# Designs tried in a protein design run: peptides against a protein of PDB entry 6FRK. Part 64

Target 1, 411 residues: chain A of PDB entry 6FRK
Amino acid sequence: NEEVLNAMLKEVCTALLEADVNIKLVKQLRENVKSAIDLEEMASGLNKRKMIQHAVFKELVKLVDPGVKAWTPTKGKQNVIMFVGLQGSGKTTTCSKLAYYYQRKGWKTCLICADTFRAGAFDQLKQNATKARIPFYGSYTEMDPVIIASEGVEKFKNENFEIIIVDTSGRHKQEDSLFEEMLQVANAIQPDNIVYVMDASIGQACEAQAKAFKDKVDVASVIVTKLDGHAKGGGALSAVAATKSPIIFIGTGEHIDDFEPFKTQPFISKLLGMGDIEGLIDKVNELKLDDNEALIEKLKHGQFTLRDMYEQFQNIMKMGPFSQILGMIPGFGTDFMSKGNEQESMARLKKLMTIMDSMNDQELDSTDGAKVFSKQPGRIQRVARGSGVSTRDVQELLTQYTKFAQMVKKM

## One batch from the design tools (peptide; made by RFdiffusion4, then SolubleMPNN)

Design b1_p12_6_s3 (from b1_p12_6, 9 letters changed)
Fold by OpenDDE base, seed 5:
Structure b1_p12_6_s3 (fold): chain B 411 residues (1-411), chain A 12 residues (1-12)
Amino acid sequence: as target 1 above (411 residues)
Amino acid sequence: SILYLILLELSE
């Protein structure tokens, strides 16, 4: 029994190390899981695999919980949020994402560019802010980030902004000059929250980077970026351990909407390759797919039409980047969809929809759409001509539809 | 869910 436990723990530890979880945390987790499992209960015929999985999951949840409540902005007050992080961490992009998130929730939000070191920092922030219709402040002539931050914060306080986000200069390395500048800005503006932005792709370096920032400024929140790439998010555990601060949001792509509140359970499930079924359900519910109730009711009766399939394709397109959605499905790792495969999958989906746009209501609303086309082959030729595709492409769509309809009848 | 099945077929 101990040999079986040790073998299973070795596999889990290997998978966590491959997910960029810090080696010290993996070792601690192994010891904690081993201490939490009663070997006598394992001998009694309980599902050893489920017991170990549950113990691992529980210990990972503890590693992501710093035991500190996340800061939240106060409605009707001026909340100053200062961003800190290395150059290339996605800090500037994340400022815009956070501003947009609060704006969509009905907060009066603004952005300040206090990055005087990077040429074009203000232009980049201005472009992002303008696209999102977010008010912004910065200077092309002032070189002191303290002056820019102070003037911008005072301006937006006087204009009764509720969320005032300050972007600061980043550096490629941990430089004393960077930390001195950040401390001067923090002392001048007295932020209500300091957010450390971390790139998940730096892997094992996450602990050392996060600690260096926490040792210099009072980091109270963490945002993890680039979780759409090869980064499995194990670095997030290192950031929490080093900063003793909660992860408040994650960046899941390049789009301004590729930003979500951090949820512990879904994140750990995804880290373990279990998928994010809860996040998928939440994302489906956020789309106000009220039409899904009608679909679910039809599905319960074993009815599935070409129109129902078309509506589901529209829903998938509304859910955002296909790679993110697949990454929520158990067994589909984030690595499964390279950026190239996402565009190809979306192009394939759009092609299928274009074929269905050339179908009539009788074809779309038939409970046996494939039979309608099989009885009258002239329909296939009409649809093919109307959509600019081959008759084979229409037949492939009908084959795919038939496969889905058969699966629905078995549900 | 039907969404899961659609996503599987689009990933193949």
Scores: peptide ipSAE 0.020, ipTM 0.565, DockQ to the pose 0.066
Fold by OpenDDE base, seed 3:
Structure b1_p12_6_s3 (fold): chain B 411 residues (1-411), chain A 12 residues (1-12)
Amino acid sequence: as target 1 above (411 residues)
Amino acid sequence: SILYLILLELSE
């Protein structure tokens, strides 16, 4: 029994190390899990595998919780949020994502570019801000980030902005000059929150990087970026451990909407490959798919048409990157998160929709569904010609529809 | 949800 436990713990530890979890955290987790199981094994009858999984999940949740309440902006006040992080961390993009997030929630939000080091930093911020209709400040001529940050914060305070986001310079390396500049900016503007932006794809370097920032500046919040890539997010645990600061948001892609509030349980579930059903439900609810009531009403009557399936495909396409959505489903491994599989899946959906675009209203709205085509095979040939596909492709669509309609009837 | 079922079948 102890040998089996030790073997299973070894596999879990290996998988966590492969997920970029720091070796010290993995060792501590192993000890904590072992201690927790040794206490719970006195309760006869639980499946040892489930106990280990639950113990691992519980200890990972503790590693992501710094025990510190996340800073939240106060409505009707001027909240200054300073961003810090290395170049290439996604800091500038994340500033725009956060600004857009608050703007969509009805906050009077603005952006300040205090990055004087990177050529085109202000142009990039201006482009992102203009696209999102977010007010911005910066200079093409001022080289002192302290002056730019101070003037921008003063301007937007005087204009009664509620969320004032300051993007600072990111350097390629942890240089003392970067930290001195960050401290000078922080002292000048006195931010209500300092956000450290970390790239999850840097793997084992996450701890050392996060520690270097925390040792120099008063980091109060963490944002983890590039969780859409091959990064399993184990570096996020290292960031929390090093900064003792909560993760407040995660970046899940390049789009301005690829940004979400951090949730501990969904994140750990995803890290373990258990999926994120809660995040999927939240994402579906955020889309305000008001037409779901009419669909639910039809479904209660056991009706599911080709049009109803088409509308669901449109809804899936509105959810954003298909790989991210699939990665929220339990049993879809990280390999489904590859950019290649996303394009293929979206192309497949688009192909199915194109076939359905060649159907008439009688076919789309038929309560007989695929039987309409079975009774009149000439319809399959017409649809195939209209959509530029084979009759086999139309038959495959109808087979898929029939499977869905059968599943819906069992709900 | 129906969306969940659709996503499951699209992933196969």
Scores: peptide ipSAE 0.018, ipTM 0.580, DockQ to the pose 0.060
Fold by OpenDDE base, seed 2:
Structure b1_p12_6_s3 (fold): chain B 411 residues (1-411), chain A 12 residues (1-12)
Amino acid sequence: as target 1 above (411 residues)
Amino acid sequence: SILYLILLELSE
């Protein structure tokens, strides 16, 4: 039993290391899992694999929980949020994403560019803010970030802004001068929250980076970026362990909307390659597909038409990057859709929709669309000519439809 | 969810 446990724990530890989980945390997890698993209970015929998986999951959930409640802004108050992090961490982009998130929720939100170190920092922030219609402050002439931050915070306080986000200078490396500048800014503006932005793609360097920031600046919140890439998110565990601060949001792409509140369970499920079924359900529900009730009702009756399939393809296209959706499906690894495969999958969907655009209402609304085409092969030729595809492409669509309709009938 | 099934088939 101990050999089996050790073998399974070795596989889990290897997978966690491959997910950029810090070696110390992996060792601690292994010890905690060993202590949590009663070897006597493992003798009772319980599925040892499920027990170990559950224990691992439970201990990972503890590792992302700092035991500290996340700071939340107070409605009708002036909330100053200072961002800190290295250059290339996605800090500036994340400031804009957070500002946009609060603005969409009806908060009076603004941005301050206190990055005087990077040439064009203010122009970049201004471009992002203008696109999102977020008020912004900065200077082209003032070189002291303390002055810019203080003036900007005062201005937006006087204008009764509720969310005042201050972007600070990043550096390429951990430099004492960066930390001194951040402390001077923090002392001047007295932020209600200090957000550390960490790039998940830096792998094993996440611990050292997060520790260096926490040792110098009173980090109260963490945002993890670049979780859409090859980063499996193990660095997030290192950030929480080092900062003892909660992850409040994650960045899941390059777009301003590629930003979501951190959820522990989905994150750990994704980290373990279990997928994010809950996040998939949430995304499906966020689409406000009022027609989902009508679809669900049709499905309960085992009815599925080509039109219903078309509507589902439209819904998939509305969900955003297909790679992110597939990464929520259990058994589909994050690597399954290279950026090339996403474009190909979207092109495939669009091709299928274009074929269906050449179908008539009788064909689209038939409960047995494949049979309508099989009875009158001339319909296949018409649709093929109308959509500029081969008769084979239309038959492949009908075959796919038939597979879906059969799956729906089994649900 | 049908969407889930569609996504599964599109990923194959």
Scores: peptide ipSAE 0.018, ipTM 0.591, DockQ to the pose 0.065
Fold by OpenDDE base, seed 4:
Structure b1_p12_6_s3 (fold): chain B 411 residues (1-411), chain A 12 residues (1-12)
Amino acid sequence: as target 1 above (411 residues)
Amino acid sequence: SILYLILLELSE
């Protein structure tokens, strides 16, 4: 039993290391899991794999919990949020994403560019802010980030902004001059929250980077970026461990909407390859698909039409990048949808919808759509001609529909 | 969710 446990733990440890979890954390987790597993309960014939998985899950949940409550903005107050992080961490993009997130929630939000080091930083922020209709402040002539930050914060406080986000200089390396600048800015503006932005794709370097920032600046929150890429999110654990600060948000893509509040359980589930069913449900619910209840009720009765399938394809298209949606499905790793496959998958969905656009209401609303077409093969030819596709493409769609309808009947 | 099932079949 101990050998089996050790073998399984070795596999888990390997997978966690491949997920960019810091080696020290993996070692600690292994020992904690060993101590948490009752070997006597394992002997009783319980599903050893499920028990180990549950123990691993619990210990990973502890690793992402710093034991400190996340800062939250206060409604009706001026909340100053200072961003810190290296160049390329996604800091500037994340400032815009956070601003947009709060703006969509009805907060009066603004952005300040206090990055005087990078040429075009203000233009980039201005471009992002303008696209999102977020008020912004910065200077083309002022070189002191303290002055820009102070003036911008004062301006937006006087204008009764509730969320005031300050983007700072991000250098390529941890330089003392950068940390001094960050401290000077922080001292001048007295931020309510200091957010460290970390790129998850830096792997094992996450700990050292996060620690270097925490040792110099009073980081109170972490945002992890580039979780849409090859980064399996293990760096997030390193960030929490090093900063002792909660992850508040994650960046999940390049779009301004590719930003979500951090949820521990879905994140750990995804990290373990269990998928993110909760995040999928939340994303479905955010779409305010009013007809979802009626659809769910029909599905409970084993009724599924071509129209119901069409509506679900529309819903998928509204969810954003298909790669992210698939990455929420258990068994679909991030590798399954290369960026090339996403466009192809969306094109495939659009093609299927175009075929269905050539169907009539009798065909779309039939509880046995495949049988309607099988009884009158001339319908297939009509739909094929109407949609500019082959009769084979229509038959493939009907085959897919039949598979879905069978799956729904088994639910 | 039916969406989950659809996505599963589309990934095949």
Scores: peptide ipSAE 0.019, ipTM 0.564, DockQ to the pose 0.064

Design b1_p12_6_s4 (from b1_p12_6, 9 letters changed)
Fold by OpenDDE base, seed 1:
Structure b1_p12_6_s4 (fold): chain B 411 residues (1-411), chain A 12 residues (1-12)
Amino acid sequence: as target 1 above (411 residues)
Amino acid sequence: KILYDILLELSE
């Protein structure tokens, strides 16, 4: 039993290291899991795998919990949020995402560009802010970030903004000059929250970077960026461990909407390759697909047409990068998130839609589309010719449709 | 659910 446990823990530790979890945290987790597993319960014929998975899950949840309550803005107050982080961390993009998030929630939100170090920083922020219709402040001539930040904060306080986000300068490396500038800005504007933005793709460097920021600046919140399909997320645990600050949001792509509140359980489930079914459902529901009510009503009656399937494919295509959606499905690990697989999956969807574009309304709107085609094989040949595909490709589509229609009838 | 099942089938 101990040998089996050790073998399984070795696999888990390997997977966590592959997920960019810091080696010290992996060692600690292994010890904690060993101590938490009741070997007597394992002897009783309980599913050893399930017990280990539960123990690992529980310990990972503890690692991502700093034991500190996340700061939240107060409605009707002026909340100054200062962003800090290295250049390339996604800080500027994340400022815009957070501003847009609060704006969509009905907060009076604004952006300040206090990055005087990077050429075009203000133009980038202005472009992002303008696209999102977010008020912004910055200067093309002022070189002191303290002056810009102070003037911008004062302006937006006087205009009764509720969320005032200050983007600061980054550097390529941890430099004393960066931290001095950050401290001067922080002292001048007296932020209610300091948000450290970290790129998840830096892997094992997350701990050292996060620690360097925390040792110099009173980081109170963490945002982890680039949690796209390729980002293994283990760096997030390192950030929490080093900063002792909660992750409040995650960036999941390049779009302004690729930003979500941090949820511990879904994040750990995804990190373990268990998928994020809840996040998938939430993402599907956030797609205000006006047609979802009509679809849900049809589904309640066990009705599913080829048109309904076509509409679902259109919805999938609207959800953004297919790799991110697949990465929310249990069993579709990181290997399915290769750029090749996304393009191939999208090409497959487009091919299926092209086949359906060659169908008539009688075929598309039939509650038994497969039976319509089976009764008149000439329809398959017509659709195949119309879409430039083989009769086999049409039959494969009808087989998929039949599987979906059967699943719908079981719901 | 349906989207999930669709995605599963497309991934097979």
Scores: peptide ipSAE 0.000, ipTM 0.374, DockQ to the pose 0.061
Fold by OpenDDE base, seed 3:
Structure b1_p12_6_s4 (fold): chain B 411 residues (1-411), chain A 12 residues (1-12)
Amino acid sequence: as target 1 above (411 residues)
Amino acid sequence: KILYDILLELSE
């Protein structure tokens, strides 16, 4: 039994190392899992794999929890949020995402560009802020980030802004000059929260980078970026371990909406390839699909039409990048999260919708759409010609519809 | 549930 446990733990440890989890954390996790597993319970014929998976899940949840409550802004106060991180971490983009997140929640939000090092930093921030209709401050002439940050914070405090986000300079590597500049800015503006932005794609470098920032500035929050399918997210555990600060948000792509509050359980589930059913439910609820009530009512009656399927495909298309949605489903491996598969999956949905666009209202609104087509095969040929597809493609759509309609009848 | 089942079927 111990040999079997050790073999299974070796596989889990290998997979965690391949997920960019730091070797020290993997070793600690292995010992904690061994200590948490009762070998006598494993002997009783319980599914050894499920027990190990549950023990691993519990220990990963503990690694992502720093035991510190996340800072939250106070309504009706001026909350200054300073961003720190390397160039290319997604810091500037994340400032705009966070500003947009708070603005959509009815916070009076603004952005300050205190990045004087990067040419065009202010223009990039201005472009992002203007697109999102977020007020911004910066200078084309002032080179001291302390002056820009101080003036911008004072201006927006006087204008009663509730969320004041300060983007700072990044560097290509950890440099003493960067840390001194960050410390000078932090001392001048006295931020209520310092957010460290980390790129998850840097893998094993996450620990050393996160530690270097925490050793120089009072990092209180972490945002992990580039969790868009290529990064397995193991570096996030290293960031929490090094900073002793909670992850507050994750960036899941390039779009301004590719930004979500961090949730421990969904994140660990995704890291283990178990999917994120909770995040899928939350994302579906955020879409304000007003038409969901009418659909839910039809579904309660076991009615499902081709039009109802079309509306569901439109809803899936509104959920954003299909790869993110698929990555939330258990059993969709990391291979389905490849950028190629997203475009292919979206193209497949668009093809199915184009076939349905060539159907008439009688075909779309029939509670037995497949039977309508089976009784009159000439309809298949008409739809195939109208949509520019084969009769086989229409038959495949009708087969999929029939499977869905059967699932709905079993609900 | 339904969206989940739709997505599962689309993955096959």
Scores: peptide ipSAE 0.012, ipTM 0.417, DockQ to the pose 0.084
Fold by OpenDDE base, seed 5:
Structure b1_p12_6_s4 (fold): chain B 411 residues (1-411), chain A 12 residues (1-12)
Amino acid sequence: as target 1 above (411 residues)
Amino acid sequence: KILYDILLELSE
């Protein structure tokens, strides 16, 4: 039993390391999981897999929780939010996304460009702000970011703005001059929140970078960007550990709407490749599709059919950025998205729907569609022939369905 | 490899 547990934990640790989780955190997780699993209970015939999964999930949730309450803006006050981060982290884009998020919630929001180092920083901010109809401040002539930040903050305070977001210079290398400039800006404007923006794609470098920022400025919040791509969410754990600050938002694409509040449970579920059913339900609810209520009630009751999956694929195909929604579906994780653009992902969905179009009502409406096919393998061959695909393609669809249906039954 | 799939394979 201990050898089996050690083998399982080795594979989990390898996968976490492959997900860019810091080696120290992986070691700690392994020790914590070992201490949380009673080997005697495992010997008694309890589902060893469920115990290990639960223990791993619980320890990952703890790694994402810094034990500090996230800062929230106060309504009717002037809340100054300073952004810090490396060049290419998506910091400037994230400023616009956060501003737009608060604006859509009825906050009087503005943007300040205190990036004097990067040529075209102010033009980029202007373009983003103008598209979102967000008021902005910056200079083409002032070279001191402290002056720009101070003047902009004062202006927008006097105009009774509630959310004042200040973007700062980012550099490719950790330079003392950058950190001194950030500290001078922070001291001048006295921000209510300092947000560190981190690119999830930087992997193992996340800890050292996040620590360097926290050691110089009072980082109180983290935003993780580029979680739509091959970016492994493991860097987010490193950022929380290094900054001791909560992740408040995640960036999930290039669009201004590709920005969501951080949720621990969905994030860990996605990191483990379990999908984000809660985020899918929330996204489906936000989209106010007429058939959503009936689906949500079925999901709450642990019922999910191949027809329900087909209807979801139809809904996904009617909805814009497919990459995000697909990444929320169990079995359509990073591996499904990693190998193609949005068009290829749509083509894959269409292929799956074409396979389901060759299924009968008994197969589509079964609460255990995979079992219907497993009991009568001739059904797989019929569907494969009917849809012009291999029996393997049908089996892959049924495997994806089974993963989803098993998760829905656990809700 | 997806962590869930690894945990699946190891439980079989």
Scores: peptide ipSAE 0.009, ipTM 0.462, DockQ to the pose 0.020
Fold by OpenDDE base, seed 2:
Structure b1_p12_6_s4 (fold): chain B 411 residues (1-411), chain A 12 residues (1-12)
Amino acid sequence: as target 1 above (411 residues)
Amino acid sequence: KILYDILLELSE
């Protein structure tokens, strides 16, 4: 009925608002979802939750799609990419990440520091570029960003660079002087692409910020940064809506490799707390974990032990930044990430592993580990004492294991 | 896919 739909949509809307999705977009989504859901189909006993989730997912995908094809550099041409964004958005770091991304793809890439406003901007860019072995240009003495940008672009064009990235000045706030400078630089260098860099952690301010940039400069692409932090990514929807420009990349950490092409489906899945299945699968496949085949085979037979769970936790811990991996794990990401940072999430997995380290082979290798413990409750007390945890912590682990094992049996 | 499906159900 309409009341049930409205209640469920209210919960979804609340979750989206908590994910930093702009209130206007949440309202629009609610209306679009209501219009897309046939109430008659909901009456037929179809899983109302799945239907609403699908409708919400579909409408979120539409919100991330500006209907404009992303600009892509042309191989063998000189592609000038100008970066714009506030100070602290991660713009300078993102310039280096993008340059490194293209360099690793076999593009002749360079960086230009046209940030004359921030003291040490050129040193920071130079440091990052040098570490990545990326050619760079800038000045310690020239104060006009137009001159630096023009000279740098000309230099690297003459040297047949394919990707010429220009980092511009930022400000702490939207200021007319910043926009004037950006326009002057853009007019001088005639960039093939203007990339707006946005910090996802600014939450509800993403719309206003993105709009302010789009209203002043011809933003054609968006990069969202700090998606490894407390930012749930809802601000990215606001950026797309305001700029009408595609998100091309996301920054997922501080490392130069913490940078990936934007994928709509994984992003929306993560935003909804469904995890990034595709990215998790890709990462699991990239790890060439020989044990994956053996695990997959066990899983196909509905066999899942506490040892198998332990090995999976070890694999997860090996996959890199734990926050990224847990954030890819449906439900685990929300429960683990909602309560803490990467370190806390790692500490939780390590705690679970420490509990399992106090289990014996009979407990670990049982196809029904929970039943072994349920039949002999003294095992719970032994494991709790051995691992220095409460009996409740062991029971919580066994509950998680039971959930996993039930899922494996349904596969 | 498998780990994902497992983790999806754990989130339920």
Scores: peptide ipSAE 0.015, ipTM 0.480, DockQ to the pose 0.068; fails the geometry check

